# Designs tried in a protein design run: peptides against a protein of PDB entry 3S8F. Part 9

Target 1, 157 residues: chain A of PDB entry 3S8F
Amino acid sequence: VLTLFVAVPSLMTAFTVAASLEFAGRLRGGRGLFGWIRALPWDNPAFVAPVLGLLGFIPGGAGGIVNASFTLDYVVHNTAWVPGHFHLQVASLVTLTAMGSLYWLLPNLTGKPISDAQRRLGLAVVWLWFLGMMIMAVGLHWAGLLNVPRRAYIAQV
Target 2, 166 residues: chain B of PDB entry 3S8F
Amino acid sequence: DEHKAHKAILAYEKGWLAFSLAMLFVFIALIAYTLATHTAGVIPAGKLERVDPTTVRQEGPWADPAQAVVQTGPNQYTVYVLAFAFGYQPNPIEVPQGAEIVFKITSPDVIHGFHVEGTNINVEVLPGEVSTVRYTFKRPGEYRIICNQYCGLGHQNMFGTIVVKE

## One batch from the design tools (peptide; made by RFdiffusion4, then SolubleMPNN)

Design b2_p30_5_s1
Fold by OpenDDE base, seed 3:
Parts: sequence; structure tokens; C-alpha cells
Structure b2_p30_5_s1 (fold): chain B 157 residues (1-157), chain C 166 residues (1-166), chain A 30 residues (1-30)
Amino acid sequence: as target 1 above (157 residues)
Amino acid sequence: as target 2 above (166 residues)
Amino acid sequence: SLLEELLELVYSSAVLLYSLPFLLAAEALA
């Protein structure tokens, strides 16, 4: 219980961001329990990227709690589970946030907005990145639970 | 009005914080479930035991691989294993089926892994420390030991074998 | 083989696509 309590600040941060998103969506005209989600600027890769990163970070965070637990860490440590966790935390959240930041930063630095084609391409990039990362992460976590070791070229299964 | 907007934001935050706390309990429940269903078979000692890595090859229970398997009871054995660059000693490790095996694993050089395929035995082996794992092999056969911690140029080829005899 | 060529095409396309935001950012900073 005490160990898991360490996760509280992280959860608070994540869900505070979610609260900000809800507020933003409602300011944009979204109504109801879920209508605010649709009202968010999903046509902007600078927005979509970090949000997708956050979505990937959720299961990754859950895995972080597992990895931080002594008894459960024994099960998953040095298995493919760990790289799976990394790809959710670093290769998804951090990387997508970086991508999103660049989509925002580029127009501001150049003094001109991105073209519609560039916008659409950016959306494709971040969505495909997210999809690929999720597939790989699920696979790695699954393999880890099957006791596939990390840092090894061979496994029983 | 700024005050109204601030109040609205706080309301959303309160809701999401409540959800956050609820999720914490969900995770606790999931951990409990996982422990109940997926953690059987390996019992770590949990006690810190130290050894001098500079002398472990020359003296003590790890020094002679021919004496590494010690019967401590009618159906109990202690196996003193060295993980080194790049292999395991003894190799193979021969133990009886159905016997309670206590592995005492240490390293004379660098950090290694001790991952036994077909089991949930998976520990890091640190020089100067003794890793203790208790396990009972229910099925006879050969179990491969894999090093899952990078330990040098020969890491990828560092394997051992446990032979479980009927 | 055709399969190898397709795989190379997919890989190259993916690398280019995923690198694009960073390349554009680098250009903007230059």
C-alpha cells in the first residue's frame, strides 16, 4: 500500500491534465459526459500527439506500479515486459510529446502556419506511431508474461 | 468571469482526482489478483547474504563444481551456482525431480542474470551477494539457464543447463 | 525478391515519415 501510494502524485498530474482537457473541450462547445472530447482539436497534430502519448502512458503507468512492486517485479524483471514498459513511457509519451511540440514550435519559429497537407501528414505520422507502439508494447508485455527474457536472442516460447 | 471559470476548473479537477484515487484502488486490486494467480513456484529468501567475490572461486561452497549439489535432507538439496563471464558452474546442474532445490547463486566477476526457462526462476546475480531461490521441479528434463543481464562480449552465448532426473 | 523489396519500401517509408517532424524542426531552427 505504501509503495503504491508513490503513484498518487503521478496519477494526480495525469488526471489534472485530463481535467484541463475537459475544460478546454467544454470551452470549445463540447457538452455532456463525452461531448467535450469530440470538441477537442483532433485536427491538430500538435494536440493529438501528446494526447496519444498520454493514452499510451496510462497502461505504462499501470505497469510502472507493477514494476515498482517487489513481488510483481520479480515476475516481470528482465523479461520482455520491461522493454514493453519503456516503449509506452519513452517511445510513446515522451516521443509523441516531442513530436507534438515540434508541430507547434515549427509554425511559431518560421512565422507561417503549416499547410493543410503538412497538417494531414502530421496527423498520419502521430497516429501511425501510436498504433505501432501499442502493437509492439502489447506484444512485448505479452511475451514478458510468457517469461521471454530481455537481452536474449532465444526463448522457450 | 474569472472566478466562475476558476470554480469550474476546480470542479473538473476534483472529479478527475476522485477518479484517480479510485484507479489507485483498482490497481491495488489488480496487484492482489496477480499475486494470487501468477506468483506461485518461486520463494526468494529475502535475506541479504554477502560473499567475497575475489575468493569465492578458491574457497567455500562455490569453489568445487563437483560438490556444488549438496543434499540437505531426504528430498532437499542446495545448489551452489556461480554465474561468470561467460557461463554457469556447475554445468549441467543435476537435480532430482520433485526435490526441493535451494539455489545459492553468486558471481565472481560482474552482474549476470539467472533465468531458467520453463520456470519462474529469474534473478540478477551480483558480485558480493548471494541470490537464494527455492524451487521444485515437477517435470523431468533439461531446463536452459539464460543470462538476461548484459555482462560483456560473450553475453549472448552465456547459457547453462539444469538436468532434472526422474 | 518482391517481398524483400516491399519490406524495404515499407521500412524506408516509415523511417522517412516518422523522421519528418524532426527534420522540419531542424530546418526551422537553421
Scores: peptide ipSAE 0.016, ipTM 0.717, DockQ to the pose 0.019
Fold by OpenDDE base, seed 5:
Formats: C-alpha cells, structure tokens, sequence
Structure b2_p30_5_s1 (fold): chain B 157 residues (1-157), chain C 166 residues (1-166), chain A 30 residues (1-30)
C-alpha cells in the first residue's frame, strides 16, 4: 500500500523534474522535441550525475510497482531481482545524486571551482558508475527472473 | 520577466504532468500484461493457518519427521516441514513423482525461507504461521531447498533436499 | 596470465575511479 501510495507522487515529481530540464534546455537554446536535451549542461558532473540517477530510477521505480504487486512479487521475491531493484534506487539514484551534490556543494563551500581535469574525471566517474550500475542491475534482475535466490551464495543457474 | 518564466514553467509542467498520467496507465497496463502472462507460475496461498511455535516440535504433525509425509489420497500427499535454525525437517523429504504435494511449512524459531530449486516454490516461513504450497514434481531427482531469508549465523549453510522418486 | 592482469587492472582502475568523487570531497573538506 505504501509503495503504491508513493508511486504516484514520485512519478509526478519525476516528470516535474523533466519539465524543469526541458525548460532549462530551452533557455539554453535548445529547440524542437529533443533539441533541449542536447542543450543541457552535460559537461558538468553536478548535473550529469543526478540526471543519470534519475534515468536509473525509472526502471527501479517500475520494479517497485512490480515488487508491490502480490502476484508479481511472488515471482521475484527473495530472488536476485530484489537487490537489483535496491541497487537501482540506492546505489544509482541516491549515490549519483550524492556525487552530483558534492560536485556542486564543495566548490561553493570552498569558494574554489573545480579544475578542468577534476571536471573531466568527475564526468568519467559518474558515467562509468552509471554504466556499471546498469550492468549489475540488469544482471541481477535477469538472474532474479531465472530464480536465482537472494541471500544465497549458490544457485542452480 | 518572472511572470513570463512562471507561465512558461507552468506550460511545460502541464505537458509533462499529462504525460505522467499517460505513463501511469501504460505502467498499469504493463503490469496487467505481466500478470496475465505469468499467472501460470503463481502458486496460490492457502488459508491463514496458525500454530504455536513453542510446541510445534513436541506435538502435532510437525513433531515426528518420520510421519511428516502423509498420504491424503491417491497420488496426493501432505508434507509437514519445519524450517529451523539451521535446516529443514524432514531431510530428505521423499515424495513420489507425479503426486500432488501439499507442503505445510512452519518454523519453531525465526523467519526462514523455503526456496526449492528447479521449482517455483518460494515462500517465507514465519513462526506461528503455516505456509501452504501445492506442487507436483514432474521430474524425479533431488531438489535442493534453500533458505533465502536471513535467519542467523548459519543461514548460508541452511539447506534441505527433496527426493522425488519414480 | 594476461587475462588475470587485465582483470586486475580493470578492477583496480574501477575502484580508484569510483572512489575519486569521495576522495575529492574529503580533500576539499580537509
């Protein structure tokens, strides 16, 4: 009940964020249906990180609804699917948001902007983090669907 | 300037909110589709049944592992299984191939899992509650029971075996 | 083996890379 209750506000929030991104992109000169995406500051890890987190959160959120369904949960419960969901939500969204927050907060707190090298490294970090998390998440979800158990060091598959 | 910005923001928000609502229905539809296509794998839960975990080892159908497998009809059996720290009783569980098996599983101590490899049997076992699972083994052989719910220091070594005989 | 060395390199690189934002944060706060 709680998950489903939170699902609707979360979706609304997610798409509100998307609206803000579209607005920002258009303010930055992006035009057309997708041109605003390219206009977003993809050179800033403080921006990229939370956005990637949001992207990872989409399948995670969908999975949350699956997990909240009685009949579907029977299929996925206590399988590798569950940690896959958790890693999308926590290790992707929360962690990437934290990373992004650091890239914004620290320069502002110290009064010193990050160097270009640090910026590039930051971009590499968040993109590789996202990639790794997606690979792991897909693997865990797939394994879960193949009935690989959670909290077990061995599996039939 | 602020008014213009506000108006623009509202326009985008309205559009995305509409999209959000549409996507909500899409997700619901996808869930419904998934349910429809995967219903064959769902084992329905039985009626709520309670048991005293403090006495389940001493009296009742779970007390004697030698009497845990009860034939209830032609090609129909009930198996009373205890999941405990750290194992299953009886072990092994011996059942005939092709028979309808009703597992009645409970715990005398803490929450455990009952995950039978090679099957869709996957339930949590709560002390004081009887988990009921109905299954028919089509293939003979050994099926490993795995505890997939953390139950203590010996959790990782908590295994059982179901032996399906021809 | 070459494969083992490659895997070790990839693993080590990943660990270091994934740690960078936190290390940078620690440095900035020190």
Amino acid sequence: as target 1 above (157 residues)
Amino acid sequence: as target 2 above (166 residues)
Amino acid sequence: SLLEELLELVYSSAVLLYSLPFLLAAEALA
Scores: peptide ipSAE 0.021, ipTM 0.700, DockQ to the pose 0.020
Fold by OpenDDE base, seed 1:
Formats: C-alpha cells, sequence, structure tokens
Structure b2_p30_5_s1 (fold): chain B 157 residues (1-157), chain C 166 residues (1-166), chain A 30 residues (1-30)
C-alpha cells in the first residue's frame, strides 16, 4: 500500500496542470464552476491535442497505480491490459503532445501561420486520434481482464 | 495586482492539490475493495529461490523430465518445469484432477512466460530464479501453456500442455 | 466478401486519417 504513494508526485503534477488550465480559462473570461473550460481555446489544435492527451493520461495513470500494485499486477501482468496502459500513456499523451507541439512549433519556425483549413483539419485529426485511442485502450484493457495474453496470437476467453 | 494574482493561483493550486489527494485515496480504496472481494488467485511474494541456470539441465530436479512430477503427499504434487527456447518440459505435464499442484518453474536460457489458459496461472520465468505457483485443477482435460514474454524468433510458437486426468 | 471490403476500407481510411497530422507537418516545412 505504501508503494502507491509514489503516485503522489505525478498526481500533484497532473492536477497542477489542471489548475493552470482553470486559471487560464478564467483569464479568458470563463466564469463559474465549469465555465472556464469552455473559455479555453478549443479552436486551436496546438491546445486541444495535448489536453486530450492529458485526458487520456487519467485512466492510464489509474492503470499505472494498478500495475504498481503487487497483488493486482498478478491479474493484469503480461495480458492485453499492459499494452492498453501503454497506448494511453505513450500513444495518447506523448503522441498528442507531440502533435500539439508541432502545430505550435512549425508555424513559429517557418513564420507561416496555419491556414484555417489546416486548423480545422488538425482539429479533426487530433479528436479522431483521441477517439480511436480510447476505443482501442478500452478494448485492450477489457481483453486483459478476460485473461487475453500479451504477445500471443491466440487466446482462450 | 501581482499580489492578487499570486493569491488566486495559490488558491487554485491548493484546491486541485486537495482533489489530487482525495483521488489517491479513492484509488487506494478501490484496490482495497478489490482485494477484499477477490482474494482468490492472489499469490503473495514468497521466499526467493535461486538456481544455477547453467547446470539446471544436468543436475537437480529439473534435469529429468520423466521425474518432473513428484508426489509430495496425499493428493499433493510438485512439478518441476523448465521453460526454454522454445518450449516447456515436461510436455505434456500430466497431473491428476483435484490434486494440489505446486509448479516450480525456471529457465536455463532467457526469460519466458508461463501462462496457462483457463487458469489464473501467469508468471514470469527468469533464469536463475524459481517461480512457484500453486494450483488445483478442478476440471479434467488439456490446458495450453502460452509464453507471453518475448524470448526470441520462436516465441510465437512456444506452447506446452498440461493434461489433467480424472 | 462485403465484410472484408468494409474492413479494408476502414483500415485504409484509418491509415490515411492518422497520417494527416504528419502530412500537414511536412507541408508546413516545405
Amino acid sequence: as target 1 above (157 residues)
Amino acid sequence: as target 2 above (166 residues)
Amino acid sequence: SLLEELLELVYSSAVLLYSLPFLLAAEALA
């Protein structure tokens, strides 16, 4: 149980980022308990991508706690659960953060702003990426709980 | 102005920090609940048992697959299993239905997996270490052993069989 | 079969869709 407290710094960091988002949203005119969320720049793929990554990281982080639990790890270890966790952490958070970084960095480096068409397409891409990753992650975690082995082409369910 | 902004930021951080801690306890509670309701199949860490992977094939209880199944008591057996590139020995492993089986699994070469379909047996097999798993087969039949740890070019074909006899 | 054709279409569309952000990046760098 004490080993689970290793998650405290990560959780603190994650929710500090959330605090930053709240503050930013309120600075942009958002009011109320949740109004600040709508005030965030959801029309910018450079913003949306990493935020979606963070959202995907939430269940991934929870899964990390499960994986770090000695007793629960026995259930999920080397099952499809593990790649499900990885896809949330790497293929979602890291990848979407990279996408967002590119949407910000490239226009600044080249001096060429993205067109409105590119912006809209970018938004579609990152949202669909997120959706696909969530579907896949749920499927992998579900399969893992059904004792589908990792790194095997066959399974008995 | 700067002072007010600082106070506001601090307030938000404190609020979210509190939420963070609350969520941590929720996760711990969920784990505790899961353990309390699903105690079957939880195998705690036992005493670390070591073996020399370079000699395990030549001497000791893993050396002869014909002697791998040892009756240790009434309706109790110990099975000494080797996971190797690319298979298991003995193969098949023959055990009686309803008997308490203690699997002692090790590897002479690289890390392998030992996943028995239809059971909760799923352990890593490390050279130099002995994995111990206790299980009782309630149903007769064949149970496939799957390697779920990448171990080389033949990994995908690495299977074994446990035959449970009536 | 119809199912196979559908799956192929889904696969192809997914590959294209998930490649778009990188194509956009390449275009931006050109």
Scores: peptide ipSAE 0.021, ipTM 0.737, DockQ to the pose 0.021
Fold by OpenDDE base, seed 4:
Parts: structure tokens; sequence; C-alpha cells
Structure b2_p30_5_s1 (fold): chain B 157 residues (1-157), chain C 166 residues (1-166), chain A 30 residues (1-30)
């Protein structure tokens, strides 16, 4: 029961981040219900990376509730579901945030802006990473629900 | 202006709260659906039972694999299983079809897994603790036991077999 | 099999790749 209290600050953080993104988008000229999204700097890998991480974190957070549930854990525990959860939390959010941080930090530390080619490459990297993570994570979660065991090279399915 | 910015952010938060609540309900619904439709079902946790892992091999119900399967009643059995590095005892575990089987599983060495393919049996086995799982095999045949908790160099080869006889 | 060999190659490569940051960190901290 106490474990689920972690959901409260997590949701609060999510709300704050989302609100900040909307505010930023609107400041950049975005209007309407969704126009602010398009107005965000999607041409900057330092921005795109952590945002994609956040997107991956949403289903991961939902999975966290499942994993923390006394009853639901019996369904998913030590199945492929668990590594699927990890890939959303660590290999998606944390990793993409690190990538984004790097794209910001390097030019800042060196005093040299990244070239257009580097920028495009960075965008390709983070989008491909996100796509790969989503495919793998969905697959792992699906496999987990089919009772594919974790830490085993074989499965009945 | 910080106040103006704060006010604006607060307004946006209200919208996102509503969205998040909606999404939360969606997730809860999906969880409920998954739970309700999952074919394996859910196994309730048993009571905590302790055992001395240092002596479990020498004395007690786990000591003799030939006596591991105990009939406790009509069409009811208790099976005392050891998960060890790297295998299961007894192996194979022979039980009748349609009988109610209570597995009492423990480990003499390290933490292992006990995952029976084709069933909802999936528990961790801790030294010093007894895992209890109740299951009835409706179909005869062989069911593979898989260790799904890393337990050492031979982990990947740690398998057992449950033979369900007609 | 060829598949097993490929998987082994991928696994080995991944291990090396993911180990690199830790090796570098260890060197930096030594």
Amino acid sequence: as target 1 above (157 residues)
Amino acid sequence: as target 2 above (166 residues)
Amino acid sequence: SLLEELLELVYSSAVLLYSLPFLLAAEALA
C-alpha cells in the first residue's frame, strides 16, 4: 500500500512537466489545443531526446503500478514483462535524457555549436532509439503476458 | 513576471490533471481487463513458513526424493521440492491427473525460481523459506520447470520435469 | 547454428559496449 504512494509525487511531476511544455510551446507561438506541440523545438535533439524519454516513461509508470501490486505481480513477476518495464524506465527515459543532456552539454562546454549535420544525426539517433525501445518494450510486455519467463532462453509459447 | 507565469502554468496544470485522470482510468481499466482475462490466473500468497536450509537435505520431508510425494487425502498430494544449484528434486515429479497438488518448495543454497510451463505456477524459492503453491493438473503429460531467477553459472540449464499421469 | 553465432556476436558486442563506460570510470577514479 505504501509503495503505491510513490504514484502521487510521480504524477505531480508529470503534470508539472507537461504544463511546462505547453507553456513553452505557447510562448513559441503555438495556439489551440495541439498547436503548442508543433511549436516546440523538434529540430533540437537536446529537446527531442528527453521528451521521447518522457513519452516512454508514461506506460512504464503504469507498469510500475502493476509491478508494485500484490496481486498483479503474480501475473508478471519474473516474466518478460519486467525487463520490458526496465527498458521503458531506464533504457528509454534515463538513456534518452542522458543523450539529450549530452547534445546540450557538449556544445556548451566546448563553446562550439553543433553542425547541422550533427544535429540531423542526433535527431536520427534519438528517434531511432525511441522507436527501437518501443518495439522491444511492447514485445517484452506482450511476451510477459504470454508467460514468457525472465532469465530463460526458452518458453512454451 | 513570475506571478503571471505561475498563474499560466497553474492553468495548464488543471487541464493536464484532467487528462491525467482520464489516462489513469484507462490504465486501471486495462489492468483490470488484463487481470480478468489472463488465462493463467492469480495464485494467492501462502503463509510464511521457515526451514533451516543447512539441514533440509539431511532430515525432514525434503531429505528423501523417494518420499517427496505424499498423499494427504483422497486425490490430494503434497510434494516437497528442493530447488538447488542446479536442478530440482525430485526429478521428475510424478503426480496424478486431476489431483490437488500442494507444492512445498525450498532451497538449500541460493535463491531459485520455480516456473512451471503450461501453468500459473511461478514462484521464487528462498533458502530458509518454504514456498507453497496449490495446483491441479487437468491434462496429462510433461511439464517443464524453469528457473527464472539467476542462481549461478548453471542457471540457464536448471530444469525439472513434472510428469502428470492419467 | 548461424543464428546462435550471430546472437553470440551481438551479445558479446553489447557486453563490451556497455562495459566501456564503467571501465573508463574505473580508470578515471584510479
Scores: peptide ipSAE 0.007, ipTM 0.704, DockQ to the pose 0.018

Design b2_p30_5_s2
Fold by OpenDDE base, seed 3:
Structure b2_p30_5_s2 (fold): chain B 157 residues (1-157), chain C 166 residues (1-166), chain A 30 residues (1-30)
Amino acid sequence: as target 1 above (157 residues)
Amino acid sequence: as target 2 above (166 residues)
Amino acid sequence: SLLEELLELVYSTAIALYSLPFFLAAEALA
């Protein structure tokens, strides 16, 4: 129980971000339970990238609770499950946030806005990254549950 | 209206925070349910047992691989295993099918892994600490031991074998 | 294998329940 309370600050942060997104979407004209989501700037890779990172972070966070559990961690420890968790938390959230930050930072530093072609390319990049990361993460988690060890080139299955 | 906007923000934050706390309890409940209904797959942690890694090769139950398998009772054995750079001893580990095996695993050098394929045996082996795992092999055959903790240049080739005899 | 299935169940349930109640709660408090 005490171990799970360690997740509280992270959850609070995540949900505060979600609240901010909801408020922003509603300010942009979104209405209803889900209309605010559609109103968010999905045409901006600087926005889409970190949001996709957050989406990947959700299952990763659930896995974090599993990994933090003493008894459940015994099942998944040092299996492919752990790298799967890493790829959701670091290679998804952190990496996509960094990518998104660059899409915002570079135009501001140079004083030149990105072209429409660059914008579209950026969107493609972050969506493809997210898709690939999710596929790999699912595979790693699945392999981990099948007792595939990490840091080994061979496995029973 | 700044006040109205502030109230709206607070309402959203309160909702999301409430959900956050609720989810925490859901996770606790799910874990509790899982443990209550299906604990057979969980290997309980044993009591902390220490050993001197600098002398473990020279004296004590790990010193002689030929004496590593000790029958402690009818259909009960204790196996003293060393994980070292880069292998396991004894190798192979020979145990009877259906016997209760208590593995006592330690390391004389660095941290290693002890992952037995086809089983739920998966522990880290720390120098100075004895890892204890209980397992009963129901099927005869060979089970590969894999080091799943990086331990040096020969890590990728560090394997052992458990032979379960009929 | 049973434990693995249960872990998947817990994981999947956590994912499924992670966002929906917050939206509903926020709407109810607004």
Scores: peptide ipSAE 0.026, ipTM 0.729, DockQ to the pose 0.353; fails the geometry check
Fold by OpenDDE base, seed 4:
Structure b2_p30_5_s2 (fold): chain B 157 residues (1-157), chain C 166 residues (1-166), chain A 30 residues (1-30)
Amino acid sequence: as target 1 above (157 residues)
Amino acid sequence: as target 2 above (166 residues)
Amino acid sequence: SLLEELLELVYSTAIALYSLPFFLAAEALA
């Protein structure tokens, strides 16, 4: 009934996650307003991947509000904007979270830690994935605003 | 230790929520300012109109493509368009340049899209619902209608044409 | 119901601002 009311619990969840990150960073010795961010384990792909997913999810969430708005949805509906939104929400957050989960799960299941080379490679993969997804998502959103239709092989911009 | 951790997390959560609350007031103020200055346009809501998809081909304004374009006033037309699997009718849609065109679009079968290239016309067409779009073509020529909602095996080939005459 | 409506109003204004850059972009490109 109240479409935009769904944004309330979503935002609350986002701030709860942020609070958890701050707590973790401060436990690791971070101090000050932003020092806790630096203290987070940025050398662990199991951590970096889902965090990058969360970063991509922020603009995706804004897009969700747009898509849920009656007036704004008229502009973006069934344009390239929509797959742009999906690539932020699914191909970024969900996919990167899955990647991060594997980086944690596999060592635990096998009982063997990942090698340093594997760790570095993992970091490279998730950062490159994030970069590529951001470029693609921005491009799709931009194309959508230029009235490029979704599900069509031809378009006149 | 777990209890202490929960309390600490709660404290940080309260802090972040307090911050969000503070920002809420800032947002409200900025929205109020934006609305007061009218810096952005608003797309008006269309009227919801219903139709029986099972009879729309048999009776009513969509039944005869030859009568689909109706002049409703000086330089004003209503065009009754059917989006179906897989095409549009009438096709082509012929309208005069500079006239105000009201498209009344519905479907007899499944959900389709109605996206007119070179325009801001972009609506979903639902069986049982009439989509209403108002547009004035300023330039003569041909405008392609694209179905941007998957509607079946022939979706990729579902095109129409609007011919704007001088 | 009244409480829900009030809450929606308050948060809707906030999230409207969050989406404002996208709205402005749409207007600029229209």
Scores: peptide ipSAE 0.021, ipTM 0.740, DockQ to the pose 0.052
Fold by OpenDDE base, seed 1:
Structure b2_p30_5_s2 (fold): chain B 157 residues (1-157), chain C 166 residues (1-166), chain A 30 residues (1-30)
Amino acid sequence: as target 1 above (157 residues)
Amino acid sequence: as target 2 above (166 residues)
Amino acid sequence: SLLEELLELVYSTAIALYSLPFFLAAEALA
């Protein structure tokens, strides 16, 4: 059980980020319980990408707790569940954060703002990436629960 | 306005980050304290059985595949299985339907997996350690054993079979 | 020790609730 204490700092970080987003949204004119979400800069891929990564990280984090559980790991260990977890944590959050950082970094390095076309393309890329990643992750987790082994080209189902 | 907003957000974040950092150190301290005072608790429930991987093929219960299946009681068997590069021994493993089977699995070489399709048997097999799994096969037939831990160039072809007799 | 046990209980409860959907999914699909 003490091993699971490692999840606490991560949860605190998540809450801090969420609080910061709420504050930012309210500063941008968002009001009410959920109005601050709409007020966030969803037209900027540099913002959208890491936020989508964070959204994928939520179920991934829960999966991390499962994987770290002595009892629950018996169900998921060395099944397709594990790579499903990795794709949410690395291929979603880390990758999307890197993508978002790029959309911020390039204009600053070149001194040129991104064009509207580039902005729209960036939004399409990060949303499609997120969608594909969620489909893949759900599939892998589902397969894992159906006892599909990891690192094997054959499966019962 | 944007600059002011960013400063306000940063100030807010700094406060919560400081709190988070403080809590992190508290948790680390608690973990360290627990490990220092409860060292025995880091070992999972059950006895860790060890074996010498260099001699397991030559002596002991894993040495002879013809004697790998041992009846330990009425409708109870122990099966001594070797996972090696790249297969399982014995192969096939023959056990009776409805019997309680205790698998004792180890490796003479590298880490392998032992995943039996159609069952909840799924364990890592480490050289020098014995993995113990209890299972009762209710249905007769053939059950495929799959290595789900990378063990070398022949990993993808590493399979075994359990034959459950009526 | 009491504080440690209390913290463990709180964190264990939170973790259990957070992981509950996956546990239920595992039970349903197994």
Scores: peptide ipSAE 0.020, ipTM 0.742, DockQ to the pose 0.042
Fold by OpenDDE base, seed 5:
Structure b2_p30_5_s2 (fold): chain B 157 residues (1-157), chain C 166 residues (1-166), chain A 30 residues (1-30)
Amino acid sequence: as target 1 above (157 residues)
Amino acid sequence: as target 2 above (166 residues)
Amino acid sequence: SLLEELLELVYSTAIALYSLPFFLAAEALA
């Protein structure tokens, strides 16, 4: 019940953020149906991190609804699927948002901008984190569907 | 300028909100479709049945592991299983191949898991409640029972075995 | 198949490596 309750406002919030991104992209010169995406500041880890988090949150959110379904939950409950879901939600969205926040916060608090090298490193870290999280999440979800148990160090498969 | 910006924001927000609502229905529809097409793998839960966890070891059908497997009909058995810290009783559980097995699982202590490898049997076992799972083993052999719910220091070593005889 | 084995290796390695920090964090807090 709680999951389904929060699903609606979460989706609304997510797509409201998307609306803001579209607006920002268009303000930055992006045109057309998708041109605004390219116009977003992809060179800023403070931007990229939370956006990647949001992207990871999409399948995670869908999984949340699955987990909330009685019959579907029976299939995935207490399997590797659940950690996969958690890692998308927490280790992807929350963590990447936190990372992005730091990339914004520290320069603003100190008044010193990050160096170009630090910026590039930050981008690398964020993208690699996202990639790794996606690989792990896909693997965990897949394993879960294959009935690999949660909280067990051994499995049949 | 500010007015124009606000108007633009509102327009985009309205569009995306509409999209979000549409997507919500799409997701619900997809879930519904999945449920409708994948019902064969669902093990129905039985009626709510309760038991006193403080006495389940001393009296009743779970008290004697030697009497845990009860034939209830032709090619039909009920198995009374205890999940406890840290193991299963009886262990091994011996059942015939091709028979319909009704597992009645409960716990005398804390919450445990009952995950049978190679099957879709995967339930949580709560003290005071009886979990009922119906399954027919089509292949003979040994099936490992895994506790997939944290139950204490010995959780990782909590295993059981179902032996399916020809 | 070889492809499946490779995929399994990649996923297993990735899962292990990326889960390790969380495991270590959990152990540190235990």
Scores: peptide ipSAE 0.007, ipTM 0.697, DockQ to the pose 0.024

